# Designs tried in a protein design run: peptides against a protein of PDB entry 3ZOQ. Part 55

Target 1, 223 residues: chain A of PDB entry 3ZOQ
Amino acid sequence: QLLQDSWWNQLKEEFEKPYYQELREMLKREYAEQTIYPDSRDIFNALHYTSYDDVKVVILGQDPYHGPGQAQGLSFSVKPGVKQPPSLKNIFLELQQDIGCSIPNHGSLVSWAKQGVLLLNTVLTVRRGQANSHKGKGWERLTDRIIDVLSERERPVIFILWGRHAQMKKERIDTSKHFIIESTHPSPFSARNGFFGSRPFSRANAYLEKMGEAPIDWCIKDL

## One batch from the design tools (peptide; aimed at target 1 Q62 K83 H185 P188)

Design b2_p27_5_s3 (made by RFdiffusion4, then SolubleMPNN; from b2_p27_5, 11 letters changed)
Fold by OpenDDE base, seed 3:
Structure b2_p27_5_s3 (fold): chain B 223 residues (1-223), chain A 27 residues (1-27)
Amino acid sequence: as target 1 above (223 residues)
Amino acid sequence: SELKEQEEEEREEIDKEREEIYKKEES
């Protein structure tokens, strides 16, 4: 139905629950009456690009970019041709300092997603120009379940938790099985307080290698 | 075009707003 992959088996029960049905009805009205981001077909892009079994790394975001043409259903990622938002610029700066990657000429993180980096926002939709407009409408319950089923997975996952919002989800993660990389948020307001120099990319790859898995190629090619 | 310029201006303001939201959430 909504998902034709390993995620369906993990989340099918959620989609049948009243809260999600109400959320879906709300979204139908919202998309019909207002401009909502991302495009409705892109809402679950994080799950589309990275199956449940393929998840190696999780990067949590808050809610989608709420400007025109930005959001593509992946946390922190923007569509090609869109100017990189400040936090994303800092992510690439840290990437460069951490493992030597060049700054890409675009802001799409699809290449990460295709390698097993789940770029998940806790809220998956937003009204144009109205940040957090869909907060508390049901998405958080679903995305909590996504975190839960990953935490329950036997194969280890690496969770990269930037900032307090993401770190609030740490209580849902079984740290006896999974690895956590924490720092301040990449936002210009907090990046210099711990994000810069945190080296999340090399640290993630070190864990992957320890697990006997292929590392992520974090370097993004120009388009 | 005028539309593209308006959208770019909107995105610039949106980016600023987003960072302010991040700041608020981290406080």
Scores: peptide ipSAE 0.551, ipTM 0.909, DockQ to the pose 0.739
OpenDDE base, seeds 1, 2, 4, 5: peptide ipSAE 0.546, 0.542, 0.546, 0.538; ipTM 0.909, 0.908, 0.908, 0.905

Design b2_p27_5_s4 (made by RFdiffusion4, then SolubleMPNN; from b2_p27_5, 16 letters changed)
Fold by OpenDDE base, seed 5:
Structure b2_p27_5_s4 (fold): chain B 223 residues (1-223), chain A 27 residues (1-27)
Amino acid sequence: as target 1 above (223 residues)
Amino acid sequence: MEAEKAEEEERKKIDEELLKLAEKEES
């Protein structure tokens, strides 16, 4: 029998735990009473686009964009037609400087997700206009488990950890078998302090090639 | 074929958890 290491097999026990049931009941109230992002059907898009076995690279974000139509369940990514947020613009600037990709006319990172880049926020929901409003409600425990099961995986993973929030997760990663790429955050407040020139995309591909894996095509085509 | 079925079954199980959230939005 093909050992199908799906996200469900890795996470099913978490969904039965009291903390997740409390989170779920909270989310039911929040979605009923408030404008919450992303759409409830998009919360787990990172897991839908990138299976447990297909994960090659992880990019950790904090929480979803809190503006209308922005969040699509993927860290740093925005839906087509949405203005690129400042951090995402800086990601594309570094991508251009690192490996020569053109700046795309949209902010969707779905093409990365489909290639095995897990675009995971540590908190998967947010209230409209209220950054970090769902922090400390249970998402961090689930997303810590996602990091843990990836760390436990035999096949190596590359973790791209931008800024202190993502870097705090390094303690959960077995660095004897997994690779870490660290820099300052792509935010305008920190990008010039080490994000620019960090070359995370070429470095990730160099590790993938060393492992005998297909590199990521990081270049995003216009829509 | 078996891998695609397993991915589809996984998606259905995760989506069932999401649908339990969405049912409260429709009420």
Scores: peptide ipSAE 0.075, ipTM 0.675, DockQ to the pose 0.020
OpenDDE base, seeds 1, 2, 3, 4: peptide ipSAE 0.022, 0.034, 0.032, 0.022; ipTM 0.542, 0.637, 0.643, 0.590

Design b2_p27_6 (made by RFdiffusion4)
Pose (drawn by RFdiffusion4):
Structure b2_p27_6 (pose): chain A 223 residues (1-223), chain P 27 residues (1-27)
Amino acid sequence: as target 1 above (223 residues)
Amino acid sequence: FFDRMNELIEEGFDEVEAERIAWEEYE
């Protein structure tokens, strides 16, 4: 068993399939022979921090950060002590305009995960310095199933889909129950074309309040 | 950083990939 019960009960059948076994064998070799991010112990951190039952909001990313000391097994977040990349800086600028939070002295979003924000990348590993190097190796098949089981959940889930790749997942989400907040990506190329001013954080909290759920405290505290 | 990112996008890279590469080279 690789995940806590709430998730294992939804995903155990996927981990038994040939594609996962092939992916696992490839990763055992690659972690031993080269530099793979995030650290192997951190691959499933988004699901460890945010159980299936506790998921309130899902923020979809693509692949992990490919530099030293960055990836934590969470979409968009970085380990404390490293520079915040441009897209993450833009997320904090939008958060400041929307909610009013000060800009933090680190980029870790673990606080969000502990409050029910699933920071799910669609690809969970990457070779150092080589973006998208683990594309098509089997992670998409698993993360599509993670999205499927969240879409099948009775209690509604709020999906935040930034950019074109994340928006492609709308087809897998049952919008008769679930909420979608979508905009352009926070990358500097696209942030001023819709992401800025989109107010995703207060909008997510409004959906939660309508359902009688506690809102997320989005502000990140300095370390 | 912005020039390099725009060059990579013109060469067909995805914007997130171009940002990450340009930011790494810039740093």

Design b2_p27_6_s1 (made by RFdiffusion4, then SolubleMPNN; from b2_p27_6, 20 letters changed)
Fold by OpenDDE base, seed 4:
Structure b2_p27_6_s1 (fold): chain B 223 residues (1-223), chain A 27 residues (1-27)
Amino acid sequence: as target 1 above (223 residues)
Amino acid sequence: FEELARELVAQGMSEGTATELAEAAAA
């Protein structure tokens, strides 16, 4: 799967490393022997939709949804026609309260990705019905590198870190030039403990405006 | 759903994973 030139230039060295070769071989076996999500062609959708240079905002997830037809290769996003998962529902509730957007009739966040919102999971594949089944297989090393090269970028990035897992990546981010928006996870378990009312969307746009960049149109149109 | 997710988090699971597992169990 070919990456955009901007990402290839940043990550090409990783793809030659033994850990990634081992990951690749593992994935070949997994996709051949089991049902793996997302579709193999969608694994790097986050990088496909948002080039290295075009990244304005990063939203970190853990790993893909593990149900049929859900995962798009974008964190928190689900394909059109798929019931919105609880965390995503809460994201849209906060979106509505934050900046007045209507709740869309689908769960696709592709429109965000196309505007420079990198919807990155730290693990990019999962076995059907087995959350985090591909943890510790090499993805984290690659996605850490993605965070690193973004942190090293001169043009500032806004990192939205929901929950403890995402917040663990804060140590890799140069906060002298990048912006961090942190809150509890949008999960029903934790959303009432800080996610609701955190207003990440308006805050992100405020940073973009300060940088002289166009804000994100966070409102999602119905299909 | 929420209770199961809470229990999983209490066992050291991340919020996201716990939510996904709880959802799967409830389905």
Scores: peptide ipSAE 0.221, ipTM 0.810, DockQ to the pose 0.702
OpenDDE base, seeds 1, 2, 3, 5: peptide ipSAE 0.098, 0.196, 0.185, 0.167; ipTM 0.733, 0.792, 0.791, 0.773

Design b2_p27_6_s2 (made by RFdiffusion4, then SolubleMPNN; from b2_p27_6, 17 letters changed)
Fold by OpenDDE base, seed 4:
Structure b2_p27_6_s2 (fold): chain B 223 residues (1-223), chain A 27 residues (1-27)
Amino acid sequence: as target 1 above (223 residues)
Amino acid sequence: FEEKARALVAQGLSEGTAERIAEAEAA
């Protein structure tokens, strides 16, 4: 997929490396022989909606939803018309309690992405019904580089790290320049242990305002 | 459900991924 110029300039060296070429060949085979999510044209949606220079906030996920019609290339987000997964429902519950937003009638987070919220999974593809099936195939190296180049950026970024997997990436983030918001994962079995009441949305906006940046409009309109 | 998800997290999966697996098995 063709990336925006700002991301291309940051990642072009990765695309020339053997690991990425091997990943591409693997993906060609997988998409031909298996049902893979998201649609191949949606793999890099996080980078398409949010340019390198426009990133204000990063929310990390692990890998895409593996059910039919769910994944749209954005972490935690589902296509309109798709039932909201439990973790996403809890995200909206916290959003409501944090800043008073109504719970939307859909699960698309595209409006966040368009405002500078990079909704990045560390693995960008998955086989239908096989969670984390594309782990260790090369995506992690690319997405680590995405985190690295954001960490190296002079303009500060806010990283929201829900759960252990996302928090493992903290070592790649220069905390002298960038801000970290950490809590337990929004999953039903962990949300009550720290995610609920963590108020990540108001805290993120507080950091943005301190930096002289426009806050994110986290409220999502019904479709 | 929660017990299964927790066990999967202990095996190195993210909470979100573990949840999705547990949900699929419970359905």
Scores: peptide ipSAE 0.285, ipTM 0.837, DockQ to the pose 0.631
OpenDDE base, seeds 1, 2, 3, 5: peptide ipSAE 0.267, 0.267, 0.284, 0.243; ipTM 0.827, 0.826, 0.836, 0.818

Design b2_p27_6_s4 (made by RFdiffusion4, then SolubleMPNN; from b2_p27_6, 17 letters changed)
Fold by OpenDDE base, seed 5:
Structure b2_p27_6_s4 (fold): chain B 223 residues (1-223), chain A 27 residues (1-27)
Amino acid sequence: as target 1 above (223 residues)
Amino acid sequence: FEELARELIAQGLSEGTAEAIAAALAA
């Protein structure tokens, strides 16, 4: 699939590397032989909705939801009509407590992506019913490069890092230029240990305002 | 430990959270 020119300029060298070619061949086989999520056309939705230059905020996830009709190529996001996963429900609860947004009747975060929130998973595909089944197959190298080129960008970025997995990427981020918002993961098992009350949405907007950038409208309208 | 972590990840938990819970339950 064609990436936006801004991302292509940053990532074109990666696509020519052997690891990515091997990943591509693996994916061709996987999509042909098994049910893989998201749809192959949606794998790079995070990059499609948010160009390299338009990134204001990054929210890192691990890998896509592995249930039918859930994953749409954006971290934590689910397609309309899909029941909100527990972590996403908690994200919306924090959103409500943080800045007063109503809980939407769907789980699509596309409106965030369109405003410059890069909703990036470290692994971009998964087998149905098999979490992390595509871990260690090459995605991590590409997504690490995505983090690296954003870190190297002169215009500051806000990285929201929920949980240890995301926080492990902090070493790749130039904290002299970029802002980090860290807390426990929104999962029901960890949300009460720091995610709730962390107010990542208002804090992100506060940083954006300090940089002279337009804040994110985090509130999501019902469909 | 690893099996429990995988089950927790399958339920939508992060690896870090799943590992922490699995470790706590295995102790």
Scores: peptide ipSAE 0.027, ipTM 0.590, DockQ to the pose 0.094
OpenDDE base, seeds 1, 2, 3, 4: peptide ipSAE 0.025, 0.013, 0.025, 0.013; ipTM 0.570, 0.414, 0.589, 0.406

Design b2_p27_7_s1 (made by RFdiffusion4, then SolubleMPNN; its pose is not in this set)
Fold by OpenDDE base, seed 4:
Structure b2_p27_7_s1 (fold): chain B 223 residues (1-223), chain A 27 residues (1-27)
Amino acid sequence: as target 1 above (223 residues)
Amino acid sequence: SAAAEKAAAEEEAELEARELAALAALE
């Protein structure tokens, strides 16, 4: 896929490395022989919607939803018309309690991405019905590099790290330049242990305002 | 510890997988 120039400049060296070539060859076979999500054209949607220079906030996920029509290349986001997963529902509940947004009638977070919220999964593809089926195949190395180049950026970034998987990436983030918002995962199994009441949206906007940047309009309009 | 963090991450991954599987079963 063609990336925006800003991301290409940061990641071009990765795409030439053997691990990525092996990943690409694996993916070619997988997409040919299996049902893989998201659509191959949507794999890098997070980078397509949010350029390297435009990143204000990063929200890390694990891997794409593995059901039909769900994944759209953005962490936690689902295509319009798709039932909201429990974690996403809890995200919207916290959004409502945090800053008063209404619960949208869809689960697309594209409006966040367009405003500079990088909705990045650490693994960018998955087999239908098989969570983490593409774990350890090379995506993590690329997405680690994405975190690294953002950490190296002079202009500060806000990293929202929900749950332990995302929080494991904290060691790659220069906290002298960048801000981190941590809580438990929005999953029903963990949300009541710290996610609810964490107010990540207002806190993120507070950091943006402190930096002299426009806040994110987190409220999502109905379709 | 790194080991504890890895274990916790794997647990969360398993929980998420179960949630997604449950959703798929309802559809």
Scores: peptide ipSAE 0.102, ipTM 0.763, DockQ to the pose 0.037
OpenDDE base, seeds 1, 2, 3, 5: peptide ipSAE 0.090, 0.045, 0.060, 0.084; ipTM 0.756, 0.711, 0.730, 0.755

Design b2_p27_7_s3 (made by RFdiffusion4, then SolubleMPNN; its pose is not in this set)
Fold by OpenDDE base, seed 5:
Structure b2_p27_7_s3 (fold): chain B 223 residues (1-223), chain A 27 residues (1-27)
Amino acid sequence: as target 1 above (223 residues)
Amino acid sequence: SAAAEAAREEEERRLEEEELAAEAAAE
């Protein structure tokens, strides 16, 4: 329920604003009356796993998967035992081609999150079977603020922006301080148009090394 | 426009999730 102190210090003012209170009340009704994903305790998993100060890389997603047991509160990630969605499969294919990692037998990206990869969706909840059902309800204002406070941070961040939806957030990022990695989306509909071969993982690590930071171990161990 | 392209990507993602759901239902 409670955010880490580092995020709380950055976001506490947002939680006092009317829009967030309205969002919270909406969510209370939604979780009571509908099947909502992820589990309410997992909504802020991205912030739980990766503190504000520990963010090295940001990967932006749209909203959670809307199928049973899928959403984990992390962009693109699915719980262990869940079949990997096509976009995630393509992410792992690019990972393999980029830096030689094996394809994991699960779709959990928690290991990335624990290393400082903020796996942030712009919308953090969804109704079962209804993609984007919680779009425009207030999440975008909060997640925009998350991007803003990271952009304002003096310590550089690497933003990986797959597809136009994520790339629309580029205007909020101070590119004089932060690094942007852009390509088409990993979706089967767009991956062949630029995502494959974009090598975001090695490029991210190259920037981290230039900054004198430890690189991300992108390889995911089997469970 | 960027907004139109983003909307197309949202639709593509929706289709992807629907396909995944259909596959899961078939198992």
Scores: peptide ipSAE 0.194, ipTM 0.798, DockQ to the pose 0.064
OpenDDE base, seeds 1, 2, 3, 4: peptide ipSAE 0.081, 0.172, 0.088, 0.091; ipTM 0.734, 0.793, 0.741, 0.740

Design b2_p27_8 (made by RFdiffusion4)
Pose (drawn by RFdiffusion4):
Structure b2_p27_8 (pose): chain A 223 residues (1-223), chain P 27 residues (1-27)
Amino acid sequence: as target 1 above (223 residues)
Amino acid sequence: AEEEEEALAEEEEEHMIADLDESIAED
């Protein structure tokens, strides 16, 4: 068993399939022979921090950060002590305009995960310095199933879909129950074309309040 | 329209990766 019960009860059949076994064997070799991020112990951190039952909001990313000391097994977040990348800086600028939070002295979003924000990348590993290097190796098949089981959940889930690749997942989400907040990506190329001013954080909290759920305290505290 | 959107997405991905590489080198 690789995940806590709430998730394992939804995903155990996927981990028994040939594609996962092939992916696991490739990763055992690559972690031993080269530099793979995030650290192997951190691959499933989004699901460890945010159980299936506790998921309030899902923020979809693509692949992990490919530099030393960055990836935590969470979309968009970085380990404390490293420089925040441009897209993450833009997420904090939008958070400041929307909610009013000060800019933090680190980029870790673990506080969000602990409050029910599933920081799910669609690809869970990457070779150092080589973006998208683990594309098509089997992670998409698993993360599509993660999205499927969240879409099947009775209690509604709020999906935040930034950019084109994340928005492609709308087809897998049952919008008769679930909420979608979508905009352009926070990358500097696209942040001033819709992401800025979109107010995703207060909008997510409004959906939660309508359902009688506690809102997320989005502000990140300095370390 | 579909081809234009795809081209814009490719350009955005390439720019995002360049910016990330530059931030990593500056760190």

Design b2_p27_8_s1 (made by RFdiffusion4, then SolubleMPNN; from b2_p27_8, 16 letters changed)
Fold by OpenDDE base, seed 1:
Structure b2_p27_8_s1 (fold): chain B 223 residues (1-223), chain A 27 residues (1-27)
Amino acid sequence: as target 1 above (223 residues)
Amino acid sequence: MEEELKRLEEEEEKARIEALEKAYAAQ
């Protein structure tokens, strides 16, 4: 899949590595033999919507939603017309409590992506009905490299790390240069243990303001 | 502490998967 020049320059070496070639061959088989999400053209949507240089905020997810029509290549995001998953509903509840945004009538976070919010899953594909089915197949090495090259960037980035899986990536982030916002995961299991009230959206914007950058308009308009 | 952390991670992941499955089934 073709990437923007800014990401290609950062990641081209990864695509030449054996692990990625093996991943690619695996994916060819998977898409041929199974129903895989997202659509193959949407796998890199996070990088398509947000260039390397335009990244202001990173929100890490685990892997795509595994239901039909849900995943659109952005962490936590679902295509318009899809019911909001529980974690996404909690994200919007926190958004409302944090900065007063209305709950949108859809679950698409594309508007965030277009403003420089990299909505990155650590694993970028999944089999229908089989969460984490593509874990350990090579995506994690690529997405680790994405985190690494952002960490190496001179212009600071804000990393929003919800839950332990995302927080494990903190070791790859130069926390002397980049800003980290950590809380429990928005999942119903953990949201009441720290996610609610964590105010990640206002905190992210506060850091952006301190950096002299335009804040994110986190409020999502109805479709 | 590491064992407890791992346990909590597994529980959180299980809960996440179950939540996603419920959302999927509700479509």
Scores: peptide ipSAE 0.030, ipTM 0.652, DockQ to the pose 0.864
OpenDDE base, seeds 2, 3, 4, 5: peptide ipSAE 0.030, 0.028, 0.023, 0.026; ipTM 0.563, 0.564, 0.606, 0.602; seed 2 fails the geometry check

Design b2_p27_8_s2 (made by RFdiffusion4, then SolubleMPNN; from b2_p27_8, 18 letters changed)
Fold by OpenDDE base, seed 5:
Structure b2_p27_8_s2 (fold): chain B 223 residues (1-223), chain A 27 residues (1-27)
Amino acid sequence: as target 1 above (223 residues)
Amino acid sequence: MEAELRAREAEEEAARVAALAAAEAAA
């Protein structure tokens, strides 16, 4: 896929490396032989919607939803018309309690992405019905580089790290320049242990205001 | 020891999140 120039300048060296070429060949085979999500054209949607320079906030996920029609290349997000997964429902519940947004009738977070919220999974593809099936195939090296180049950026970024897996990336983030918001994961199994009441949305906007940047409009309109 | 412990915790959490993602996708 073609990336925006700002991302291409940051990642072009990665795409020339053997690990990525091997990943690409693996993906070609996977998409040809099995049902893989998201659609191959949507793999880099997070980077398509949010340029390197426009990133204000990063929300890390693990890998795409593995059910039909769900994944759209954005962490936690689902295509319109798809039932909201439990974690996403909890995200919207916290959003409502945090800043008073209504719960949308869909689960698309594209409006966040368009405002500078990089909705990045650490692994960008998955086999149907097999969670984390593309772990260790090369995506993590690329997405680690994405985190690294953002950490190296002069303009500050806000990293929202839900759960231990995301929080492990903290070591790659220069906390002298960037802000981190941490809590338990929005999953029903962990949300009551710290995610609810963590108010990540208002806190992110507070940091943006301190930096003299426009806040994110986190409220999502119905479709 | 710390590196190994962190690696184990990472794997356990990744497995947990993967299982959660599976449950979410099946809903």
Scores: peptide ipSAE 0.091, ipTM 0.619, DockQ to the pose 0.254
OpenDDE base, seeds 1, 2, 3, 4: peptide ipSAE 0.048, 0.048, 0.043, 0.032; ipTM 0.556, 0.656, 0.637, 0.611; seed 4 fails the geometry check

Design b2_p27_8_s3 (made by RFdiffusion4, then SolubleMPNN; from b2_p27_8, 14 letters changed)
Fold by OpenDDE base, seed 5:
Structure b2_p27_8_s3 (fold): chain B 223 residues (1-223), chain A 27 residues (1-27)
Amino acid sequence: as target 1 above (223 residues)
Amino acid sequence: MEEELKKLEEEEEKERIAALEKAYAEQ
């Protein structure tokens, strides 16, 4: 896939490395032999919707949804017409409680991505019905580099880190330049232990305003 | 031992989250 120039300039060296070539060959076999999500054209949607220079906020996920028609290459997001997964429902509940947004009738977060919210999974592909099946295949090295180049950027970024998996990336973030919002994961298993009431949306906008940037319109319109 | 415990707890959380999302997708 052709990346935007801003991302290409940051990541071109990674694509030439052996690990990424091995990942690419693995993915070719996987997509040919099995049902893999998201669609191969959607793998880099997070980078397509949000350029390197336009990133204001990063929300880290683990890996794509592994059910039919769900994943669209954006963390936590599902395609229109797909029932909202439990974690996403809780994200919208917190959004409502935090800043008063209505719960949308769909689960697409594309409107956030278009405003500079990088919805990045650490692993960008998955086998149907096999959560985390592409863990340790090379994606983490690339996505670590994505975090690194954002951390190296002079213009500040806000990192929203839900749960332990995302919080493990904190060591890669220069907290002298960038802001971190941490809580438990929005999953029903953890949301009541700190995610609810964490107010990540208003806090993110408060940081953006402090930096002299336009806030994110987090409210999602119905389709 | 503490680092190993944290890794185990992290993997367990990932598995729980993944299992929940899987169960929901299969409904």
Scores: peptide ipSAE 0.086, ipTM 0.685, DockQ to the pose 0.395
OpenDDE base, seeds 1, 2, 3, 4: peptide ipSAE 0.048, 0.029, 0.060, 0.052; ipTM 0.688, 0.578, 0.680, 0.707; seed 2 fails the geometry check

Design b2_p27_8_s4 (made by RFdiffusion4, then SolubleMPNN; from b2_p27_8, 16 letters changed)
Fold by OpenDDE base, seed 5:
Structure b2_p27_8_s4 (fold): chain B 223 residues (1-223), chain A 27 residues (1-27)
Amino acid sequence: as target 1 above (223 residues)
Amino acid sequence: MEEELRKEEEEEEKAEIEALEEAYAAQ
């Protein structure tokens, strides 16, 4: 089985639908004919690291980094040894200002994922050097379903929605059960317009504590 | 009009993010 049982139970019906079969066939051609990121084994890493039941926080991204060796199937995250992208640098700057964490010497957010932070892109693959090249191919329908099944969950979730693309998903979230943290995107183009000083990490932990859940250790250790 | 403005702003933000990622990948 590709996915953990908890996700499989929520998503199995999607994988049988024509749109997903068409997406799968498209991806087979793309991976054969083009350089596609992330590695095909890493596409569902967000779901592998964080089970449906273990999700505490969701951070939405758009699509994977399209440079060599960058994407690892987690939103905003890069593999160790990869230079931190500008948005990720700003995330770590806000993390430092919010809760005093040191800036790590790498860009891997795997430690967050392992603690229940679902690092989900809305589109899960990309062609090398071509941002959003797999937009509108079926991923959004699957990832919308991921948001929907989390919204339907009785146990509350915290959604961190940076920028307008992520905030467009707010309509799918039952705000009577779930918490939303919104700001501008961490991109250098928007970070100074509200992302910096938004304190998403301490706010998320405050909600977790209110719910009687263990907070996230957001601080990332050096490798 | 408000919905159109929102869509335009969303497209602009998206374009900025994409341009940043492209510029980074080109380095």
Scores: peptide ipSAE 0.070, ipTM 0.705, DockQ to the pose 0.409
OpenDDE base, seeds 1, 2, 3, 4: peptide ipSAE 0.053, 0.029, 0.047, 0.045; ipTM 0.701, 0.544, 0.702, 0.701; seed 3 fails the geometry check

